# Ledger of designs, part 2: peptides against a protein of PDB entry 3WG5

Target 1, 218 residues: chain A of PDB entry 3WG5
Amino acid sequence: LAKNIVYVAQIKGQITSYTYDQFDRYITIAEQDNAEAIIIELDTPGGRADAMMNIVQRIQQSKIPVIIYVYPPGASAASAGTYIALGSHLIAMAPGTSIGACRPILGYSQNGSIIEAPPKITNYFIAYIKSLAQESGRNATIAEEFITKDLSLTPEEALKYGVIEVVARDINELLKKSNGMKTKIPVNGRYVTLNFTNVEVRYLAPSFKDKLISYITD
Target 2, 218 residues: chain A of PDB entry 3WG5 as posed
Amino acid sequence: LAKNIVYVAQIKGQITSYTYDQFDRYITIAEQDNAEAIIIELDTPGGRADAMMNIVQRIQQSKIPVIIYVYPPGASAASAGTYIALGSHLIAMAPGTSIGACRPILGYSQNGSIIEAPPAITNYFIAYIKSLAQESGRNATIAEEFITKDLSLTPEEALKYGVIEVVARDINELLKKSNGMKTKIPVNGRYVTLNFTNVEVRYLAPSFKDKLISYITD

## One batch from the design tools (peptide; made by RFdiffusion4, then SolubleMPNN; aimed at target 1 G47; its pose is not in this set)

Design b1_p24_7_s4
Fold by OpenDDE base, seed 5:
Structure b1_p24_7_s4 (fold): chain B 218 residues (1-218), chain C 218 residues (1-218), chain A 24 residues (1-24)
Amino acid sequence: as target 1 above (218 residues)
Amino acid sequence: as target 1 above (218 residues)
Amino acid sequence: MTYSERVNKATGLNVGLRFKSLKP
């Protein structure tokens, strides 16, 4: 019996328009091969709101489940990464990772201080993050507090509060724990039950362009 | 008599955090050599608001006059480029260039449509662009209309309306026409009379990092 | 530390107010 394929790809660093291109490329490859799912290993301090919104939309348009996995230990899905996770079909975190700190900013001053966003922008993103949580059946109150309190959570806290679905040490444990779970949002209009029985794991490498951008932006 | 030095550097493409680093590097080199001025040949479609504001602040902190030159023919100081120009000590444009179109946006959707900024943000940048124009003794009404009407001007129109100071075909004509002009904003608290008599022109090349970023962002 | 380095290390949702690019 042809083994179901699960793709794994890494996205690290700032969320930008190039990060959107990475998501689009990775998801498209997995869609073309009719993969059971794609797992995106995410480690981000945050990034651009426009790129984040486009990535969320790309995930929601996916023909296959997109699993966000905050990995490895020490990684974070901070700010934009939290929005992306909340917009996905399943969220997993490794022990020693974090999620949250979602307050919007206009940017950074020359001295590195935060330029505060106007209240209207903050309120827009409060509504937006709550909608992502509600649509996925995740804790919308905590999602709001990621902005209003600049809250950050451990994997165990995030699981306990109903923000995420899985705490897993590695890809094998993630596949084992998420097997038989329903996606938190629909795939092509239907909630999918994940089948990670007898799967082949395929790792996607970053493109040459991806490597070059990472080298410059790091 | 030691010739006064005028530096010329090119900045092309989107205004980003890396563009700030370019401005900072170029101005710092010219300051260290006690240059008479630095001319920045600018060609930009726009970019990030935070980077733009930081660039304006860096220009205003300059120990030497910073001249923005929209060059070559076909170039633009669009959007963020207009703010940068209005924050500078002198603006020049080559024939066949443009300035304006300054409306803030949140970004672009997946389909390429503009995500509109909230009215509060638009109003903030109206006040900001008007302040830049007023501080430099340039046409604040036209500066506002760069946002409210998404107005773009030719060099001749911009000169006529008191937005810019010089229309010049090349660096030699720019030096000739701007010789004896006062800076539109102070340098170290004083308005400087530009002295381009018996000057040496030195061209600054982009750094390896600048070239690499340009290659990736283009 | 350059501005770009500071921005890259900082956490936050940059609403990335862009000004309308004449080139989409």
Scores: peptide ipSAE 0.153, ipTM 0.593, DockQ to the pose 0.696; fails the geometry check
OpenDDE base, seeds 1, 2, 3, 4: peptide ipSAE 0.029, 0.030, 0.142, 0.122; ipTM 0.233, 0.231, 0.600, 0.354; seeds 1, 2, 3, 4 fail the geometry check

## One batch from the design tools (peptide; made by RFdiffusion4, then SolubleMPNN; aimed at target 1 L106; its pose is not in this set)

Design b1_p26_6_s1
Fold by OpenDDE base, seed 2:
Structure b1_p26_6_s1 (fold): chain B 218 residues (1-218), chain C 218 residues (1-218), chain A 26 residues (1-26)
Amino acid sequence: as target 1 above (218 residues)
Amino acid sequence: as target 1 above (218 residues)
Amino acid sequence: MFKAKRPKGGVILEVVGGPVKKAKLE
């Protein structure tokens, strides 16, 4: 039986193999405690594509709903963060946040210019991001344009275009607005109706390792 | 209980990681003393995008209203300074100041020419600045044009277009005009009505570290 | 379910990485 518990955890900074470990740890804790859901407060400029794809898989394998919440104000789910969001059970954004700009690159030159990915890689990620959007019933055309036009959206635009499900100022408003919503992807093969009536909110602190790596990646 | 105290502090020069430390210190002092507000006298040509985003987050996390005051005459909230202002609880400008010119760049070439940011970065900051404007109920179209047209505005223009809330010649006029205004973003989840009736003004001096770094960045 | 073979290599999905951390808003 799901406990009336919602976990909240923060993931900030670059998407790396360590970020995967954070997602895995947080989701595992929430699964073990049979939480109603876990909310991940996400603030990322992006990162590695390999780590991103692993994170998406881990979210999709979750035994409980995983809500990506782009928070606090001024945060972003940029590039890899958008893919992670599109792979999740529900997306929320706070005012003052952004989502998108998903075009893959190979890196940066010495002068700071972008080294472009070849068409083969770009087309792979177009297909991938469209698949995530389609599977979640989100706007696949806009998802493609996150790459092809390097589009970035405000919370209101993202909501309007059917990229995200909720705009919320804080956790309490998020819980209120998402209460009774169905997950955009299945949990254990079923679409789950979120029940946030009389829930206990439990915050997961970053581990010492999480803090150290955040410090190194900042 | 809020003391009838308003703090005033100065931040001048380039926006850096050290500027974040200044904002954090000043806001923390004002929070600890339960001030009615803190006014930051801002004069900046801009600086680093990462530092700017951290400063915006710190302002939005403040337990008290943070008023950005572009001061003295001849000062600017240029580029990064505009983002900081748009992320704050209230914006004021003195006559003879400016705001805007927010287009991101990668740096300067050896000949002093601007190295343009790629569309990916520009679009990211367009979404970000629009989001800040929308969250604060300020003119998001003009906020976008601060980037797309590299627009800069006078105080009167900025007021007219709904970018800022107050034009004031000095701290006393600022306090008088902003008295009874609501914050443009929430403080601890609530929009606060500013009460500057019978307030004590306390000036925060720059720390020795603040002076030293200002000296290094000038 | 997307079954395409994952690209081998260090593909970066980042907007504010590397030089963008150094992006100047001046």
Scores: peptide ipSAE 0.133, ipTM 0.436, DockQ to the pose 0.071
OpenDDE base, seeds 1, 3, 4, 5: peptide ipSAE 0.132, 0.124, 0.129, 0.129; ipTM 0.445, 0.383, 0.433, 0.458; seed 3 fails the geometry check

Design b1_p26_6_s3 (failed a check: too like the target's own chain)
Amino acid sequence: SFVARRPKGGVILEVVGAPVKKAKLE

## One batch from the design tools (peptide; made by RFdiffusion4, then SolubleMPNN; aimed at target 1 I114 I121, target 1 (a further copy) G47; its pose is not in this set)

Design b1_p27_5_s4
Fold by OpenDDE base, seed 4:
Structure b1_p27_5_s4 (fold): chain B 218 residues (1-218), chain C 218 residues (1-218), chain A 27 residues (1-27)
Amino acid sequence: as target 1 above (218 residues)
Amino acid sequence: as target 1 above (218 residues)
Amino acid sequence: SELARRRFGRVIIDAGYSPTQLKRALA
């Protein structure tokens, strides 16, 4: 019996290889329990491109819907977070959150200035982000502008432009609004209609390792 | 019984991780006592963006209304202070105070010149500040202009443009004017009508640690 | 993929906020 369970987990901070491990762990738990979906409360300034790409792949290989929820208010899905969101089955944002600013860089100089990525890298990520948007039926022009213009959007703007699917204040409102929506990308090769009728919400806690890593990386 | 208590605390100086600790402590005390609200007398030139964002999150997660009061006369909610205010349940300003000037910077050079933030960062904060304004039903255009034009406003201008809710000379006038107002953002998922009828005002003092840190950072 | 790691392991896609730069960003 498909347990009417929705998992909720938090991922906060920089996107790194450790963040991949968090995604993998959380999604795996939800898959093993045959959950209806997992909601990832995401708050990230961005991070490593390689980790981001691996996370996107892990989400797309999920046996259950993965909903990226930019939460709580004041959170962001910045840069790498935007790619992750665009690679997910549904994007939600809380009021007071942001998404975008996706231009790749090579890092920061000793003086804190941005080391620009060469055009070859920038163009690669333009193509990549556009592909994520196109695959998910989201606004590919805006996705490109997240890079070319360093565009960032409010939840209302992102909804209006067709970048995201839901604006919700909390998990209960998210479940209510997303109930009956189709996933923007397939789950196991099929677009799934989300059924959040009579669901149990289960919160996943960070592992001890996750807590330690977040503490060290913050 | 909801104690008809309103807490008042002062936060002065640069926005740092220590300022977050002050906000967290003050709000926690007021939450524990089931206060009607807490008023934060804010006077800040700005500070760290990360600390600011954490403070906004803490305010938005408050179990009670958090009122930002730019006080006393001569005080400012500059830069990070504006974001904090926009993230709060109600903004008040005393006459002779200011709000705005929110353009992010990377810091100051050795010669005291501003190190400009790259467009990526600026655009992120534009989206962020607009989202805070939109969420709170405040003027998002002016919020953007706090960044793009380095706009600063008087209390009267801020009220006129719909950035703030109250102009008040002191705590008593603030309580009187804000009585019956709805919070601009929800408390525990609901917009709350402020009830300041027959309230006891309790002042929170800085901790010894707060005093020491403020002394060291000033 | 190992290819992504080799090719993009140094590429940062952050909001220009490394937590270090957000930490350095003054608003």
Scores: peptide ipSAE 0.102, ipTM 0.354, DockQ to the pose 0.076; fails the geometry check
OpenDDE base, seeds 1, 2, 3, 5: peptide ipSAE 0.086, 0.093, 0.043, 0.099; ipTM 0.359, 0.354, 0.303, 0.360; seeds 1, 2, 3, 5 fail the geometry check

## One batch from the design tools (peptide; made by RFdiffusion4, then SolubleMPNN; aimed at target 1 D50; its pose is not in this set)

Design b1_p28_1_s1
Fold by OpenDDE base, seed 3:
Structure b1_p28_1_s1 (fold): chain B 218 residues (1-218), chain C 218 residues (1-218), chain A 28 residues (1-28)
Amino acid sequence: as target 1 above (218 residues)
Amino acid sequence: as target 1 above (218 residues)
Amino acid sequence: STEKARKEKSFEPIRLGANKAKVAAAQA
């Protein structure tokens, strides 16, 4: 029996236009091979709002389920990462990770202080994040509070409050727990039941360019 | 039986003079072919007020129904996009999109802070957006609040409050739901009943110029 | 037509949009 394939790739660091290119590349590979899903191991402190929005769109346009997995322990789906997660077909978190802190900012001053976003921008992102949560059947009140209160949650809290679907220690536990779950958003207009019973896990290595940019930006 | 044609085109990014050219080109193609309608998949964070006003006029001068569809999920009809939508024959939104945040600004300072528009300009746009809403039989109070409160809405809220006409997941659902609806503004001085029973959907590809500009501006 | 065009030109510098906002956690 042809083994169903699940791809696993890592995306780490600031969310930028290059991060979009990574998401696009990884998802495209998995789409081309008609994978059962792709799992993106996400670890981000946040980044650009424009890049984040493009990534969310790319995920939502995916022909296969895209699972955001906040991994490894110590990782975060902070700020932009939370939006990306909420825009995905399934959210998982490893123990010892975090999600939230979604308040938009204009940047940092020379002294490192946050330059606050005007209410117009904040309200835009409140509506945006709330929409992502509502569409995915996740807690829209908490999603709003990720902005209005700069709330950050543990995996256990996020699961309890209906922000995420799975807490998993590793890929094997993630596959086991998510097997038979329906995607929280449609794939090609349909909610998909995940089938991880007989899968081959394939890791996508970072490209040479990915390695080089990570080396420069980290 | 000759299939009625519905054109679909995408307009993404900042509203500029080039965005006007895109609208004009796409609508002109659809007019030339006597299309049943054109659907513009809109995703914009906003842009220039002058370009926005010209786009609204171009839509209102259309010989065929122009449907603004905030798409895909994660897209927005933010700021200028809201005005464009309110100036159109029908507004649809995909799940996970947003509309609103319409307060005019003069620009951004070097530190990224908003330079506020003077009351005279703000009041002009309040009157303008209110007129667009009133003429289209949409919620003029909410339209005003898009400016005065920098309000942003989800598709569900926008539908509930009578800002938009359709929530649709894709083009097929949009066509299905909007079939038999009357346009919210006149086409050639008449309110048109949309007929999407036997239509061929034709996608308008971006021109080479469109692709190049998107590549440069993104 | 000319008065509308003149008023439209007076709003050339006006922007309706969210700037390139950042959605980032404070870098420690």
Scores: peptide ipSAE 0.039, ipTM 0.332, DockQ to the pose 0.112
OpenDDE base, seeds 1, 2, 4, 5: peptide ipSAE 0.025, 0.034, 0.067, 0.082; ipTM 0.313, 0.250, 0.353, 0.380; seeds 2, 4, 5 fail the geometry check

Design b1_p28_8_s3
Fold by OpenDDE base, seed 1:
Structure b1_p28_8_s3 (fold): chain B 218 residues (1-218), chain C 218 residues (1-218), chain A 28 residues (1-28)
Amino acid sequence: as target 1 above (218 residues)
Amino acid sequence: as target 1 above (218 residues)
Amino acid sequence: MNVGLVLGSPKDQAKQKAKAAAKAKAKA
């Protein structure tokens, strides 16, 4: 019986153009093997909006379900990570993780103070994050408040408010809880019902390049 | 007779949050010494829009005239550099330099292809660059075309079209040609007439930190 | 122009900037 394969990959650190390359590589491997899904263990404080938008688009173009899993405990899908999660087919969080804090900033001054984004930029990202939430049938009001109030949520709050679909301690609990769920966005134009019965879990290791860049950017 | 001091500093490479720190440091030194002006020798392919907007704001908040000088020959005020120039009190270019190519991009894909900015972002920067041109009494139509047509200009074209104020081979010619010119934007709420008669030119060296970061980012 | 809008919490990016500055100091 051809085992349904689920890939698991980890993406940690700042969202950059290189993080897009990681997402693209991982999703492409899982697409080539006709995996049932790929789970991306995400731990990010945020990063570049440009790379984030590209990652969201790459997820939306995926031939397979892409599950964002905010993992391990203590991890975050902060800022850019929240947008990526909201753009995905399913969001899971481990206990002790966080999501939100999506306020766009222009950066940091010399004294470490935030340089505010112009209202037009903020409003663009409000519209964008609300679109991602609405398209995925997630809480668009909370998605806006991730910007307007710099709101951060616990997994339990995020689940309660309809931002995420699963709270899970590990991959096994995630697979168990998400089995039979429909994707929150289409895969190839159709909502897919996830089938995690008798799956083989395959871990994708970071490439040598991935390890080197993480070492340079950390 | 207290010699009127003109500072000269160089900013080369990508526009980043660190480039903002360089601008802020250089302008602050010149402000503290009540310099007649600071000349920033600029050579940039562009960079981050966030850092660019902060640099523009820092220039506009300057207590002294900030002159952007696209220098040496072969240098560019490309992309972010054009916005910085348009936000400055006076623009000069050396022969064989360029200005323009201001199209906002989200970044580069793995294959090096440009990832297009959404129309809302493009339109924001069109409005922004036109505002900078209009506020400085510079050609706002050409400023828009730096985005919409990805237009690049020679110094002679930029002067002819009213984008820049001076074409100069070196600092001495720049000082000579710009002597008696009014700043294109206010300094402390007033347009200043530049007085480069009997000036002392002081060069600001890159800090050790500046040299180190240039070495890491190159 | 790279519209590298930074999406990040102030705290985390200040921490990253501090880490980047600390690493730049440690490589010096």
Scores: peptide ipSAE 0.142, ipTM 0.537, DockQ to the pose 0.379
OpenDDE base, seeds 2, 3, 4, 5: peptide ipSAE 0.070, 0.096, 0.049, 0.085; ipTM 0.589, 0.583, 0.522, 0.575; seeds 2, 4 fail the geometry check

## One batch from the design tools (peptide; made by RFdiffusion4, then SolubleMPNN; aimed at target 1 S79 F125; its pose is not in this set)

Design b1_p29_1_s2
Fold by OpenDDE base, seed 5:
Structure b1_p29_1_s2 (fold): chain B 218 residues (1-218), chain C 218 residues (1-218), chain A 29 residues (1-29)
Amino acid sequence: as target 1 above (218 residues)
Amino acid sequence: as target 1 above (218 residues)
Amino acid sequence: MKISRRAGYVEIPLYGYNNEKLRKILLPN
C-alpha cells in the first residue's frame, strides 16, 4: 500500500522574512508531493510581527495539514512562535518546551530594556491572537493572557488548558497520538482527519541559505 | 441564464495613494462590466489618512456594490482598513482576522515611540468614523471606541456588535451568506439587494505596478 | 543585538517606523 508521506522540517531561531521563506518552501514541497502532512519542528524565541502574520497566512493557505511541533526538549514557541502555532492545523509540544509570552514590544532600548508597545498595538495583537484561537477552537482566554499576563506554559499546562493538541516526546509518538485527529482549522475549506497509520517520514534539510541565516540570526 | 459577474480582487499592505489607484482600477473594471458586485479581499495594517479618505469616497461613489472582505485568515482591516470597511457596501471577515485600532497618530519618533495626534485631529477622526458607521447603519459606539479605546475585534465580536455583516471562511461562503442582503449604503442612491444565486466569479490580478509596490511596501 | 533569550516578545516591525512599510498607523497629513 502506498505510504502516505509525512514531511518533517526544522525551523529554528528568530521569526523573520527569511523564516517565512522557509515555511513557504517546506510547505510547498510537501504540497507538491500531496503529503499527508508536514511537521514543522519549531524552536523560536519570537521575532517580527509582520513575518509572523505572513507565516500564519501561509500555513492557513496550505493545501495540506501543517503541524507545529515545539521540539526538541528545551525549545520554545515563544512570542511569534505562539501565534504561528495557534494559526496551524495542529500543535504538538515535546516535554521540556514552552509556549506563550506573546506581548508585543516595539523593541529594546540601548540599555536592553523593553520599549513597550502602545495600547493600540497591544490591543491589535490581542484581537489577532484571540481570533487565531477562536478559529482553531483553542483557548482564547489563555491566548489573550499570553499577551496581557505575558503567560508562558509548559506542554502539560498548554494541553490542559486546550491551547495545544498533543504532547509527544518524538516524531513517532507525535504520529501515533495525532493519528485520527481532525485538524483544528480547515485544509482547503475542510477539516482533515489525519492518517498516520502507514506513513513514510521524509526529512527536509535546510537549504544552504537557511543554514546561513540561521547562523546569522542565532 | 446569463450569470451575474462578481469580481474578486486583493488589496494588501499599507494604505497609500497607490492603494487608492488599486481600488479605483478594480472598481472601474467591475463597473464597466456591470458586475453584481466586487469583493475586495483586504489585508492592511493601516496607512495614510488622506489615501483612506479618498478610498472611502471612491467606494461610496461606486456604481456597483463594493464588498470589503477581510481575508485571508490572519489578515486585518486595521486602522485605515476599518474606515474603508465602514465606508463600504458590505463588510465580511474571515475567521482569524481582525478589525479596528483606528486611533490616528502623527508618526513615530526616532526611538520608535508614537507621536500622538493632537486632540483636534483625534476628534476629527472620531466624528468621521462615527459618520461612516451611522451612514451604514453600523455600530457607531464601537466605531468611536476603535479610536478612543484603540479597540480591535475578532470577526465574531464585530458581527455580534453590528460592525460587520458576514463572517465567511471563503468566497463561496461569503457569496452564499450575503446573497439577498441589502447593501449598507446606497449604490447610485439606492440600497441594492445582492443577488449571488447565479454568479460567475472573476478574479482580478494585480498589475505589475501593484505587485512591485506591494513588494516594496511589504 | 542579542534579543534576550528568555522573554520571547513579538517584535513589532514597528521599530523601524522610519520605514513606511512598518507603519501600521493612520497618519494624518
Scores: peptide ipSAE 0.067, ipTM 0.280, DockQ to the pose 0.174; fails the geometry check
OpenDDE base, seeds 1, 2, 3, 4: peptide ipSAE 0.043, 0.030, 0.045, 0.024; ipTM 0.263, 0.233, 0.245, 0.231; seeds 1, 2, 3, 4 fail the geometry check

Design b1_p29_1_s3
Fold by OpenDDE base, seed 5:
Structure b1_p29_1_s3 (fold): chain B 218 residues (1-218), chain C 218 residues (1-218), chain A 29 residues (1-29)
Amino acid sequence: as target 1 above (218 residues)
Amino acid sequence: as target 1 above (218 residues)
Amino acid sequence: MRISRKAGRVEIPLYGYNNPRLEKILKPN
């Protein structure tokens, strides 16, 4: 029986337009091969809101399940990463990772202080993040609190509160635990039951450009 | 039986004079073909007030129903997009989208801070947005709050509060749910009952110019 | 209305480095 392919790719660093390109490339490859899923090992402190929203859209337009996996231990899906995760078909976190802290900001002052976003922008993102949570059947109250309280959660907390679906130490455990789960959002208009029985894991390496950009943004 | 034609076109990015041209072109094409309706998949963070008002007028002058569909998931009808939606014959939103945040601003300062509009301008747009809501039988209180409270809503909230008419995951669901609905404003002086039975969906692609402008404005 | 793009750069905060809670979570026990 032809092994179901599961792709694994890593996205690390700030969420930028280039990060969108990475998501697009990785998902496209996995789509082309009719993969069972793609797992994105995500480690981000956040980044640009525009890029984030585009990434969310790209994920939701995917022809295959996109699993956001906050990995390795020590990684975060902070800020923009949380939105991306909430927009995805399944969220997993490794122990020792974090998710949340989603309050939009206009930037940093010269002294390094945060320039707060005006209420208009903040409320926009509250609605946006709540919508992502609601669509995916995840905790919209907590999603809001990621902004209003600058809340960050451990994997265990995030799981407990219904923000994420899986806590897994590695890809193998992730595959094992997520096997038979339904996607939290549709794939091509349908909720998909993940089949990770007899799978081949294929790792997508970052392109040279991906490495360079990661180096510049890290 | 000749299939009723439904056009679908995408408008993405900032609302500008060019966005008006897109609306005009798309609606004109659909009018010329006596389409049952045109669905505009709208994804906008907002834009120019003048362009917005012109777009609203163009929609209201349409010879066919214009359905604003905030799509895909992750999209928004923010700010100017909300006005446009409220001025349209039917509003739909995909899960994971947002609407609202309509407070007018004069612009942004060099530091990225919002320059608030003077009360006179703010009050003008309050009256304007309330009028759009009232004309369409939508929630004028919420419309006002889109400005006064910088309110943004999820699709579910917007539906609940009577801001929008449909929550739909895709075009097919939109057509299904909106079939038999009356337009919220007149078409050629009459409220039209939408007939999406035995329809042909025709997608209008953005022109090269549309793509270029989107690229520049993104 | 977002009239100007330049000011609309909502940067979502890079909390990764300066969030005490994140630091506590991310510090290996």
Scores: peptide ipSAE 0.052, ipTM 0.264, DockQ to the pose 0.069; fails the geometry check
OpenDDE base, seeds 1, 2, 3, 4: peptide ipSAE 0.043, 0.038, 0.028, 0.040; ipTM 0.213, 0.263, 0.252, 0.414; seeds 1, 2, 3, 4 fail the geometry check

Design b1_p29_1_s4
Fold by OpenDDE base, seed 3:
Structure b1_p29_1_s4 (fold): chain B 218 residues (1-218), chain C 218 residues (1-218), chain A 29 residues (1-29)
Amino acid sequence: as target 1 above (218 residues)
Amino acid sequence: as target 1 above (218 residues)
Amino acid sequence: MRISRKPGRVEIPLYGYNNPALRKILLPN
């Protein structure tokens, strides 16, 4: 029987407009090939809120399940990464990773101090993150606390509190554990049961452009 | 019977991008020779968080067991060193060494005062260090207290509380005590039982570059 | 209905890649 395809791609670094392009490209490739799912290995310290919101929208518009996998160990879905994860069809984390710390800021002053966001902006993102959690059936109280308390969680804590769905050491364990799970948000208006029993894993390499931008931002 | 090789290398000083290069080089050499393990004699006051996280990732990606040995007596795995240790396959300490004091800072002001990290960053590293401890089956409560209480431990305390696995006076005692132990984290997805019954110890000398940088930073 | 202008350069970083101070998170003793 022809194996269903699962794509795996890596997104590392700051969330920017370029990161949106990466998400869009990777998801589009997987959509074109009618993949069973795409797994995005995510490692981000956060980034721009506008880019984040666009990425969330792109994920929600996906014709296939998008799994956010906080990977490798030591990676984070920090700040903007948490929003992206909460907007996705399934969240997995590797041991040694983290999620949370979602308080918005306006930037950094010349002296390196954080420029705080006004309450209006903070409250907007509280409502936004809670909405993402609620839509996905994830813990909205904890989602709020990612902002209000600058909370960060381990994979085990995040699983325990219903923020994420899977803790997995690698792609093979992720596929095994997520097999038969329903997506936490709809794909084309329907909750999809993931089928990873007879799959081929295909890794999407970063484009030349992706490599160049990583080189510039590192 | 051909003796299995155990490599020993020294990393001393501040944790930086160069320290990452040292870890990478040493582990790569040991991987290429299919060593039974590499022991890194670590003595550090800490350093950069970004470099630390990269080192942890490199250790976790190792094809062979990486043993962090806080050595010689008087050495420390302070701050960043504690994270590195907690990310490794086995931790040993010599008598007269210390581990802990992991509170992140933004740096030092012109007057030498510590610039405190904002709660967002502190909480991130709390989650991170707890995750490392949990992944390795080590004491996550104490790991948190390394930050929240700036806790530092003796080898005996660290052993007692389940932060480390071995107290050893020298390499020979370390090999003897760690023989038959399972790695605290997987190597290539599997927990490895260390075999030091028939081993040759090979010392890796610092490269010329390593010597030069030590000279500049000392 | 004015589609609420997406808030400007709101950053949701842990630490900004562009903040030299935050890149230099130190874990010293």
Scores: peptide ipSAE 0.078, ipTM 0.362, DockQ to the pose 0.071
OpenDDE base, seeds 1, 2, 4, 5: peptide ipSAE 0.027, 0.023, 0.023, 0.028; ipTM 0.222, 0.290, 0.238, 0.256; seeds 1, 2, 4, 5 fail the geometry check

